# Ledger of designs, part 254: peptides against a protein of PDB entry 1IK9

Target 1, 211 residues: chain A of PDB entry 1IK9
Amino acid sequence: MERKISRIHLVSEPSITHFLQVSWEKTLESGFVITLTDGHSAWTGTVSESEISQEADDMAMEKGKYVGELRKALLSGAGPADVYTFNFSKESCYFFFEKNLKDVSFRLGSFNLEKVENPAEVIRELICYCLDTIAENQAKNEHLQKENERLLRDWNDVQGRFEKCVSAKEALETDLYKRFILVLNEKKTKIRSLHNKLLNAAQEREKDIKQ
Target 2, 207 residues: chain A of PDB entry 1IK9 as posed
Amino acid sequence: MERKISRIHLVSEPSITHFLQVSWEKTLESGFVITLTDGHSAWTGTVSESEISQEADDMAMEKGKYVGELRKALLSADVYTFNFSKESAYFFFEKNLKDVSFRLGSFNLEKVENPAEVIRELIAYALDTIAENQAKNEHLQKENERLLRDWNDVQGRFEKAVSAKEALETDLYKRFILVLNEKKTKIRSLHNKLLNAAQEREKDIKQ
Target 3, 195 residues: chain B of PDB entry 1IK9 as posed
Amino acid sequence: MERKISRIHLVSEPSITHFLQVSWEKTLESGFVITLTDGHSAWTGTVSESEISQEADDMAMEKGKYVGELRKALLSVYTFNFSKESAYFFFEKNLKDVSFRLGSFNLEKVENPAEVIRELIAYALDTIAENQAKNEHLQKENERLLRDWNDVQGRFEKAVSAKEALETDLYKRFILVLNEKKTKIRSLHNKLLNA

## One batch from the design tools (peptide; made by RFdiffusion4, then SolubleMPNN)

Design b2_p29_8_s3 (from b2_p29_8, 21 letters changed)
Fold by OpenDDE base, seed 2:
Structure b2_p29_8_s3 (fold): chain B 211 residues (1-211), chain C 211 residues (1-211), chain A 29 residues (1-29)
Amino acid sequence: as target 1 above (211 residues)
Amino acid sequence: as target 1 above (211 residues)
Amino acid sequence: DEKFEKLLEELEAKRAKERAELEELKAKR
């Protein structure tokens, strides 16, 4: 089961933060349980897959798009731009919400809720879920932080090894070049010496021909 | 201001999860506000630095150690081993807690609380704090996840460049050696050719002398 | 001799490129 709790403002009670809990199995499309609370009273309703399908049909909206709008409205709370407006009558227990666009406002959905007999239990369970979620997220955060530190160490180690390897190879290549130049110079000197010996031998032969 | 919310069980109501909120400035030692709720009623008390010091003195415990025990009791909830036991009288509004060790149980502290007139407001604020904490932790987790993915990419890039650099240098060194050997062989051939010319010149000179 | 000098120049150019890439990696830290 998946759950989301959001804070909302009701048009009837704009000064009192309400909390909207939605619970569903796998997909919101398959139906959900909605719970509303003001920290004193609670109201709950169940919405079936058939009701969701009927609301989509009544709106002449594609079901996937409609469920996408439900997800934005019910799971995000009133977005930062007050795109969604929530209404609830405590007398009739009728909950409805509207999408407000620049030039168009329309009712997105409506639910009949029932007042919970023991709201304290629902509120305690909601707080427990929040605390569990905090603990899970903290544990994940600590794990991710440790992994980050590990990855940073590993990166530093590889980088350091890379730099050392580059430097060592450059030093080796430089030494090889120096040695090669020395050997070449020795060969060049030997060639020059042999040429001089040939020149001297030719000069001596020219002297011997000239007696 | 720092805050911690924990779930606790009261000896008087073991079937009903209670929530213990502690709020403090910088350090718990400087005093704190404690709030207890069952999701219907709430109770609050303020504990001063002087009261904390007095309780430490009355226990004949070093203040830093005492504050350390307060932190474990009040900020962790009842640890997994039920090391801390919480008691509250709704009639007297007297809250006290005990530390239970294998061979010793002792009262760690006590507070007089006051019943909150509007518990719904306290509960709403508590839920808001939980939701804010969840959102903050989620944002931090998303950031850490992105950083980990970045670090992993950077590590792979450095490793790949390192491997390529090593291979390229080895190939370059091998090519250089081959070229060096070719040049050396050319010089050796030239030396041999010059030696043969010298030998021939010497043989011709010996023929000319015999002639 | 010219071929060897050219080879040295090519090597130096490659080393310079590798050094530049290494410095670029350091600068991204």
Scores: peptide ipSAE 0.019, ipTM 0.822, DockQ to the pose 0.577
Fold by OpenDDE base, seed 3:
Structure b2_p29_8_s3 (fold): chain B 211 residues (1-211), chain C 211 residues (1-211), chain A 29 residues (1-29)
Amino acid sequence: as target 1 above (211 residues)
Amino acid sequence: as target 1 above (211 residues)
Amino acid sequence: DEKFEKLLEELEAKRAKERAELEELKAKR
């Protein structure tokens, strides 16, 4: 089961932060449980897949688009633009929400909620879920931090080895080339020496023929 | 101001999860505000630095060690070993906690709390803090994830460059060596040829002298 | 000739060391 808790403001009580909890299985489209609380009272309702489909049809909206709007309204919290208005009557337990656009406001959905007899249980469970989520996220954060530090060390190690390899390459190539030149020069000197000896021998033979 | 919320169980109400919020400035030793809630009622007390010092003295415990125990009891939640026992009387508003060791149980501290007139405000603020903490931790996790992905890409790039550099080095050295051997062998062949010509010239001269 | 062979041996030894270092880097991944 997935869960999202959001802060909302009710039109009737704009000074009191309310919390909207939505719980669902896999997809919001398959239905969800909605819980509203002000930290003292709580109200819960179950919305079925059929109700979601009916609300989409009543609005003449494509179901996927409608579910997308539900997700934005119910799971994202009040976006920074107050695009969604929430209304709740504690007397009728009727919850409805509207999308407010520049030129168009429309009711997106409505739910009948039931007042929870023991709101403290719901509130405690909600706080427990928040604390569990914090602990899980902290553990994930610590893991990612350690992995980040590992990756940084590994990067520095590879970089350092790469630089050493480049330097070693250049040094080796330079040394090899210098040694090759020395050996080749020795061979060239020996060739010149032998060639001079051959020329001298030929000149001596030509002198011996001329007596 | 720093804050920690923990789940605790009261000896008098072991079936009901309570939440212990502790708020402090910089260090717990300088004093703190403690808030207890069951999701319906809330109780708050302020503990001064002088009270912490007095409690340490009354226990004949070194202050740093005592504050260390307070931190474990009040900030860590019930550790997995139920080492800390929490007691609260709703009637007297007296909160006390004990450390339970195998052979020794002792009272670690006690606080007089006051019942909060509007517990819903405290609960709403507590939930808000939890939601803010979740959002902050999620943002940090997303940042760390993106950084890890960056570091991994950068590592792969350096590794790939390093491997290419090593391969290029080996190829260059091998080519240079092969070329050097070829040139060296040509020079050796020329030296041998010149030496043979010198030997032949010497033999012909010896024949001409015998002739 | 001997000087060149020694140079090659030294080169091969250096290459072997660099390869070993590269493999060590790969193994730490």
Scores: peptide ipSAE 0.022, ipTM 0.830, DockQ to the pose 0.511; fails the geometry check
Fold by OpenDDE base, seed 5:
Structure b2_p29_8_s3 (fold): chain B 211 residues (1-211), chain C 211 residues (1-211), chain A 29 residues (1-29)
Amino acid sequence: as target 1 above (211 residues)
Amino acid sequence: as target 1 above (211 residues)
Amino acid sequence: DEKFEKLLEELEAKRAKERAELEELKAKR
C-alpha cells in the first residue's frame, strides 16, 4: 500500500493546519482511503474506483485526466499556490475540494468521511509512518553518500592512472628519441669516416699517378 | 535549534506508542526541552544545564559521560534492545528513565513535565516538523542522486579518454618506430654503398700496382 | 633529418594537446 500525507488548510479553519493522508494500492484510480486530522480529531473515508469513475463522468472528464487532477490535489501537499481549496464540515463530515483557475473555479471531488472513535491511534500511526519514512530516507541518503564516495575514489584512481600513463608514455617517447639520435649519430659518424677514407684513397691515387 | 523525535514505550502503558521530542541548542548539555505525547495529550518540561550537572554529580558520573548516556537514551529512538526503560506518571507528570545493564539497572534521569493545555497544537507542530524533515531528506536524496549521476558520467568520460590516450600513444610509438627504422635503413644502405666504393678503389689500386 | 624533425614536431603537438586536455579535466573538478 502507498501512502501520502499532506498539509492542508481548510476554508472553515484557515488558522489550523490539517493533515490529509491518502492511502492506495498501486494506483489512485483503483480507490483510496482518505484521512483528515487536526491533531485532536480524525476523520476517515473510503473512495472506491466506481465513485472515482462516477465523479469523472459527472465532470465530463476523461478518467485518466481526472485521476491526474486528484493526484495533484490530494498528493502534492498543496504548496502556497492556492490552486486547490479544501473544505470540510465537522457537522456533516463532508469533505470537498475545488480547483481554482484564473477564470473558473470548479469542484474537483467530494467525500463523506466518518469521525474516528480513537483519533489518538490514527495520529500515533501517522507519526510512526512519518518517523519510518524519515528513517528510510536517512538510510537511502547514507547509501547514496557511500556510493558517491566510492565513485569519487574510483574517479580519482582512473584520473591518477591516466596521468601516470601520460607521464610514462612521454618518458618512453623521450627515451626512444634519445636512443634513436645516438644510433643515428653513430651512423652519421661512420658515413663521415667512410667518406674521408674515400677522399684519402682518391688523393693517394692522384699522388701515385703524379712519379 | 536541534530536535529529535523518538518512539518510546512507557512501562505504565506498554501497548501505546508514545513520542519523545527533545529540543536543544547546539549541545544537549546546555539544557533541552522534552515533550512527551501519546497522540492525544502532551506534556512538556525544560531541563537546564544546572539540572543536568546536578544529576551527573548525584550519579557520581563525569558530565560528558552523563550527557553521552542522555543522548543515547533520549535521542537514539530506543531500538528493541530494552537498554533504556521509560516511566511516566500522568498524575504527577513525573518522567524518569532507567538504564538496564546485565547485572544493574539504575535511574539515568528524571524530569517534571507539565501538561500542555492545547496538545493538538503540539501534535500538529510535531507532524509539520516530520513532514519538513521528510521534504528536506527527499531534497538531499535528489541532490545526492544527481551528484551520483554526475560522478558516474565523469568516471565514464575519464575512462574513455584514458583508453583513447593509451591507443593513441601505442599508435604513435608504432609510427615513430617505423619511421626510425626507415631512416636507419637508409643510413645502413649508404654505409654499404660507401664500403663497396672503398673496396673497389682498393682493388683498382692493386690492379695498378700489378700492372 | 628534416623528416625526423617534422615527426618530432608532430609528436610535440600531440603531447601539447593531450596536456591541454588533461588540464581541462583537472579544471572541471
Scores: peptide ipSAE 0.019, ipTM 0.821, DockQ to the pose 0.507; fails the geometry check
Fold by OpenDDE base, seed 4:
Structure b2_p29_8_s3 (fold): chain B 211 residues (1-211), chain C 211 residues (1-211), chain A 29 residues (1-29)
Amino acid sequence: as target 1 above (211 residues)
Amino acid sequence: as target 1 above (211 residues)
Amino acid sequence: DEKFEKLLEELEAKRAKERAELEELKAKR
């Protein structure tokens, strides 16, 4: 089961932060459980897949688009842009929310909630979930940090090897060229010496022929 | 201000998870605010640095050691080992906790709490803190994830460059050697040819002298 | 000739070392 808790403000009680919990299985489309609390009272309702489909039809909205709007409204928390307005009547236990666009506000959805008899249990469970989520996220953070440190070490190792490879390449090329030049020069000197010996021998022969 | 919320079990109410909030400035030694809640009621007390010092003295414990025990008891949550036992009287508002060792249990500390008049506000604030902490930890995790992905890309880039450098080095060396061998062989052939010409010239001279 | 053969041997030894280092890097992936 997936779960999201968000802070919301009710139009009727703007001074009191409320918490909206939404719980669902694989997708919000399959239905969800909504829980509202003010830290003293709690209200819960179940929304079925059929109700979601009916609301989408009533709105003349494609179901996937409607579910997308539900997800934005109910799971993101009221983002800073106040695009979604939440209303709740404690008397009727009727929860409804609106999407506010520049020139048009419309009801996005509405749910009948039931007052929870033991709100303290719901609140305790909600706090437990928050604490569990914190612990899980901390463990993930510690893992990612250790992995990050590993990757940095590995990067530095490869970088250092790369730099050594480049330097070694240049040094090797330079050394090879120097050694090649030396050997070639020795061979050139030997060739020149042998040519001179041949020239001298030819000149001596020409002298011997000339008596 | 630093803050930690932990789940605890009270000896008097083992079936109901309680939440122990501890808030302090720089160190627990400087004093702290303790808040206990069961999701319906809340109790708060302030513990001063002087009270902590007095408790340490009364226990004949070094202050740093005592603060270390307080930190373990109050901030870690009751770890799985049930080393710390928590007690609370709703009537007296007296909170005390014990350290349980194999053969010795002793009171580690005790605090007088006051019942909060508006527990819902304390609970809402506590939930808000949990949600804020979740959001902060999520943002840190997302950042670390992105950084890890960056480091992986950078590592792959350097590794690829390193492999190319090594391959290019080997190819260059091989080409240089091949070319050098060709040139050397040409020079060796020329030297051999010149030596043969010198030998022939010497033999011809020896024939001319015998003649 | 001997100097050139020694140079070749030294180069081959260096290449072998660099290849070994490269393989070690690949094995850590």
Scores: peptide ipSAE 0.019, ipTM 0.823, DockQ to the pose 0.689; fails the geometry check

Design b2_p29_8_s4 (from b2_p29_8, 24 letters changed)
Fold by OpenDDE base, seed 1:
Structure b2_p29_8_s4 (fold): chain B 211 residues (1-211), chain C 211 residues (1-211), chain A 29 residues (1-29)
Amino acid sequence: as target 1 above (211 residues)
Amino acid sequence: as target 1 above (211 residues)
Amino acid sequence: DEEFEKFLKEREKEREEERKKLEELKAKR
């Protein structure tokens, strides 16, 4: 089961933050349980897949698009742009919400809720879920932080080895060339010396033939 | 201001999860605000630095050690080992907690709480704080995840470059040696050829003198 | 000798490219 708790403001009680819990299996499309609380009272309702389909049809909206709007409205809370407006009557237990666009406002959905007999239990469970979620997320954060630090160390180590390898390659090349040039120059000098000796020997022979 | 919410079980109501909020500035040693709730009622008290010091003195415990025990008791909740036991009287509003060791149990601290007139406000604020904490932790998780993915890519890139550098170094060395040996052998052959020509010329001169 | 000088020049270019790549890696830190 998946769950999302959001803070919302009701048009009837705009000064009091309410909490909207939505619980579902895999997707909102299959239906969901909605719970509303003000921290003292709680109200719960179940919305079926058939009701979601009917609301989509009544709105002349494609079901996937409608479910996408439900997801935004019910799971994100009223975004900072007041794109979604929530209404609840404690008397009728009727919950409805609207989408407010620049040029048009329309009802997005409505649900009948029932007042919970023991709201404290629902509130305690909600707080427990929040604390569990915090603990899980904190453990994940600590793990990711440790992995991040490990990866940084490993990256620095490989980078340092790479830099050393580049430098060692350049040094090797330079050393090999220096050694090569030295040996080649010695051989070139020896070749020149031998050529000069041959030239001198030929000149001496030519002198000996000319008596 | 720092805050921690923990779930606790009261000896008087072991079947009902209670929530213990502790709020402080920088350290618990400077004092803290303690809030207890069962999801319907709430109780709050302020504990001063002087009260903490007095409790440490009364316990004949070093203040830093005592504050360390307070931190464990009040911020971690009752750990799975029931090392800390919490007691609260709704009638007297007296809260006290004990440390249970294998061979000794002792009172760790006690506080007078006052019943909150509007517990719903305290509960709403507590839930808001939980939701804010979840959102912050989630954003941090998403950031750390993206950083880890970046670092993994960067590590793989550097590793691949390092491996290529190693291979290129070996290839360079091999190629340089092959080329060097070729040129060196040519020069050695030329030197040998010139030496043979000199030897032949000397032998011819020696024949001409004997003739 | 000329082939070796060509080889030297080619290797100098490769080193300069590797050095540039290394500097680009350093600049991304």
Scores: peptide ipSAE 0.022, ipTM 0.828, DockQ to the pose 0.536
Fold by OpenDDE base, seed 2:
Structure b2_p29_8_s4 (fold): chain B 211 residues (1-211), chain C 211 residues (1-211), chain A 29 residues (1-29)
Amino acid sequence: as target 1 above (211 residues)
Amino acid sequence: as target 1 above (211 residues)
Amino acid sequence: DEEFEKFLKEREKEREEERKKLEELKAKR
């Protein structure tokens, strides 16, 4: 089961934050349980897949698009843009919500809720779920932070090795050329010496022929 | 202001989860506000720095150690080890808690609470704080996840550059040696050729002297 | 020539150490 809790403001009680809990199995399209509370009273309703399909048809909206609008309205809470307006009658237990666009306001959905006999149990369970979610998210944050620190250490190690490799490559090239020049110059000196010996031997032979 | 909410079980109501909220400024030692709720009723008390100091003295405990025990009892919730036992009388509004060790049970602290006139406001504010904490932790998780993905990409990039640098260094060294050997062998061949010419010239001169 | 041969052997050893370090880094992936 998936669950989302959001804060909303009711048109009838704009100064009192209400909480909207939605619970569903796998997909919101398969139906959901909606719970409303003001921290004292609670109201619950079950919405079936057939009701969702009928509301989509009544709106002349494609089912996937309608479920997408339900998800935004019921799971996002009232974003600062007041795009969704929530209405609830404590007398009739009738809950409905509207989407407000610049030039168009339309009812997105409506549900009959039932007053919960023991609202304290619903409120305790809601707070428990919030505390469990906080603990799980904290554990994930601590794990991600440790992984981040590990990755940063590993990056710094590889970066330092890369910089050393670049410097070592340049140093190697320079050293190899220096050593090559030394050996080459030695061989060039030996060639020059042998050439001079050949020239001297030829000159001596020309002198010996001239007696 | 710092805040922590924990779930606890009262000895008088072991089947009903209660919630313990503690709020303080900077350090728990400077005093705190404690709030208890069962999701229907709420009770609040203020504990001063002077009361904390007096309780530490009455226990013959060093103040820093006592505050450390308060932090474990009041901020950790009941861990699975039942190390802390919580008691509350709804009649007297007297809250006290005990630390249970293998061979020692002792009262750690006690507070007079006052019943809140509008518990729904306290409960709504508590749920709001939980939802805000969830949203903040989710945003931190998403940020840390994106940073981890960035660091992993950067690590892979530097690692790939390092591997290429090592390979390029080996290739450079191999190429320089091949070029060096070619030039060196050319010079060695020239030296051998000049030596042979010198030997031949010497042999010819010996023949001319015998002639 | 002998000093250069000695240098070649030293560089061959350094290359082998660099390869070993590279393989150790690959094994961490």
Scores: peptide ipSAE 0.064, ipTM 0.834, DockQ to the pose 0.567
Fold by OpenDDE base, seed 3:
Structure b2_p29_8_s4 (fold): chain B 211 residues (1-211), chain C 211 residues (1-211), chain A 29 residues (1-29)
Amino acid sequence: as target 1 above (211 residues)
Amino acid sequence: as target 1 above (211 residues)
Amino acid sequence: DEEFEKFLKEREKEREEERKKLEELKAKR
């Protein structure tokens, strides 16, 4: 079961924050339970998949689009743009909400709610759910924080090793060239020495032939 | 202002979850406001720094230790170990809590609460705080998740560069050695050739002298 | 020649140590 609690303002009671709880299984399309509370009284209604389909048909709206509007209205809360207006009659227990567009307002849905006999139980359960959600989110935050700290350490370690590897590569090349030049110069000196000995031997032989 | 809401069970009403809200400035030692609710009624009391000091003195406990116990009792909720027992008389509005140790239970603190005239306002504010806390925690989670993903990418990038650097260092060393060996072998061959020419020239001169 | 061969052997050991350290890093993943 999924659940969302949102703050709403009722047109009839704009000074009192109401809480709209929507509970559903997997998708809002399959139906949902709606609960309204002002912190003293609570009202609940069940909306079936068939009612959702009927409301979509009555609006001449594609069901997926309609469910998308329901999701925005009922699960997001009244966003700061007041795109959705909520109405509730405590007398009739009739709940309805409207979408306010620039040029047109239209009723998006309506539900008959029933007054809960024990609103305190509903309110306690709602607070419990909020506290559980806080605890779960805190645990996720702590986990993500620890992971971030781990990743940062691991990044610093690899970065430091990479920098050392770059420096070591440059140093290696320089050192190898220096050592090679030394050995090569020794061999070149030996070659020059041997070549001079050959020239001297040839000159001596030419002197010996000329007596 | 800091605030913590905890679930508690009252000894007098163990079947009904109560919510204990504690609000304080910076430290619990400086005093706090305690609010108790069952989702229908609410009770509030203010505990001063002087009262906290007096309770510590009455218990013959060091103030820091006492505040530490208050923090565990009032801010952690009744942990699963039922180390803290909460009592409240709706008649007297007297709230007290006990610490249950293995061999001894003792009263840790007591407060006179006042019944709130408009409990719905307190409950609505409490729910609002829970919803705000959820939203803040969700925003933190989303931020930490994005940072986690960034750090993971950055780590993979540096790791890939490091591996390439290691491979490039090995390849460089291998290439340099191969090149050096080739040049050195050429020089060694030239030295050997020149040495053989010197030996042959010496042998020919010795033949010419014997002739 | 002998000094260069000694250097080659020393560098071979250093490379082997670096490889070992790299493998140890890979194993911590």
Scores: peptide ipSAE 0.064, ipTM 0.834, DockQ to the pose 0.669; fails the geometry check
Fold by OpenDDE base, seed 4:
Structure b2_p29_8_s4 (fold): chain B 211 residues (1-211), chain C 211 residues (1-211), chain A 29 residues (1-29)
Amino acid sequence: as target 1 above (211 residues)
Amino acid sequence: as target 1 above (211 residues)
Amino acid sequence: DEEFEKFLKEREKEREEERKKLEELKAKR
């Protein structure tokens, strides 16, 4: 079961924050339970998949688009753009909400709610859910923070190894060339020395032939 | 201002979850506001630094230790260990809590509360605080998640570069050695050839002398 | 020549140690 609690302002009571809880199974399209509270009274209604489908049809809106609008209206809270207006009559227990566009306002949906006999239980459960959500989010936050610190350490370790590898590659090339040149020069010197000995031996032989 | 909301169970009403809100400035030692609610009624009291000091003295407990116990009792919620028992009289508005040890139970503190005239406002504000806390924690979690994904990408990139650097270092060393050995062997062959020529020249000269 | 062969053997040993460290790093993935 999924749940979302949002703050809303009712047109009839703009000074009093109301809370809109929506609860559903898997998808909002399959139906949902809506609960409204002002912190003293609570009202609840169940909206079926058939009612959602009927409302979409009555609006001449594609069901997926309609459900998308429901999700924005009911789950997002009143974002700073007064795109959605909420109305509730405590007398009739009739809840309806409108989408306000620049040149057009239209009713997006309406629900009959029932006054909860024990609003304190609903409020307590709502607060419990909030506290549970806070605790879960804190635990996730602490886990992510520890993971972040781990990843940062691991990154620094690999980065340091990479830099050392680059430097070691350059040093290796330089060292190998230096050593190679030294050995080559020794061999070249030995070749030159042997050539000179051959030249001298040839000159001596030519002197011995000339008596 | 810091705030903590906890679930508690009152000895008088063990079936009804109560919520204990504690609010303070900077340190709990400087005093705090305590609010108790059952989702219908609310009670609030202010505890001053002087009252905390007096309670610590009356208990013959060092103030820092006493404040440490207050923090555990009032801010941790009822952890699974029933170490703290909460009592409240709705008639007297007297709130007290006890620490239960294996062989000793003692009163840790007591507060006079006042019934709030408009409990709905307190409850709404409490729910607002919970929703704000949820939103803040969600934003932090989303940020940490994105950062972890970034760090993981960066780690993979550096690791891949490091592996390439190691492979390139080995390849360089192998190539340089192969080239060096080739040139060295050529020089060694030339030295051997020159030595053989010197030996042959010496042998021919010795034949010419015997001849 | 002997010094160079000694150097080659030392470098071969160092390469083998570096490879072993790299494999240990890969195994921690």
Scores: peptide ipSAE 0.058, ipTM 0.834, DockQ to the pose 0.641

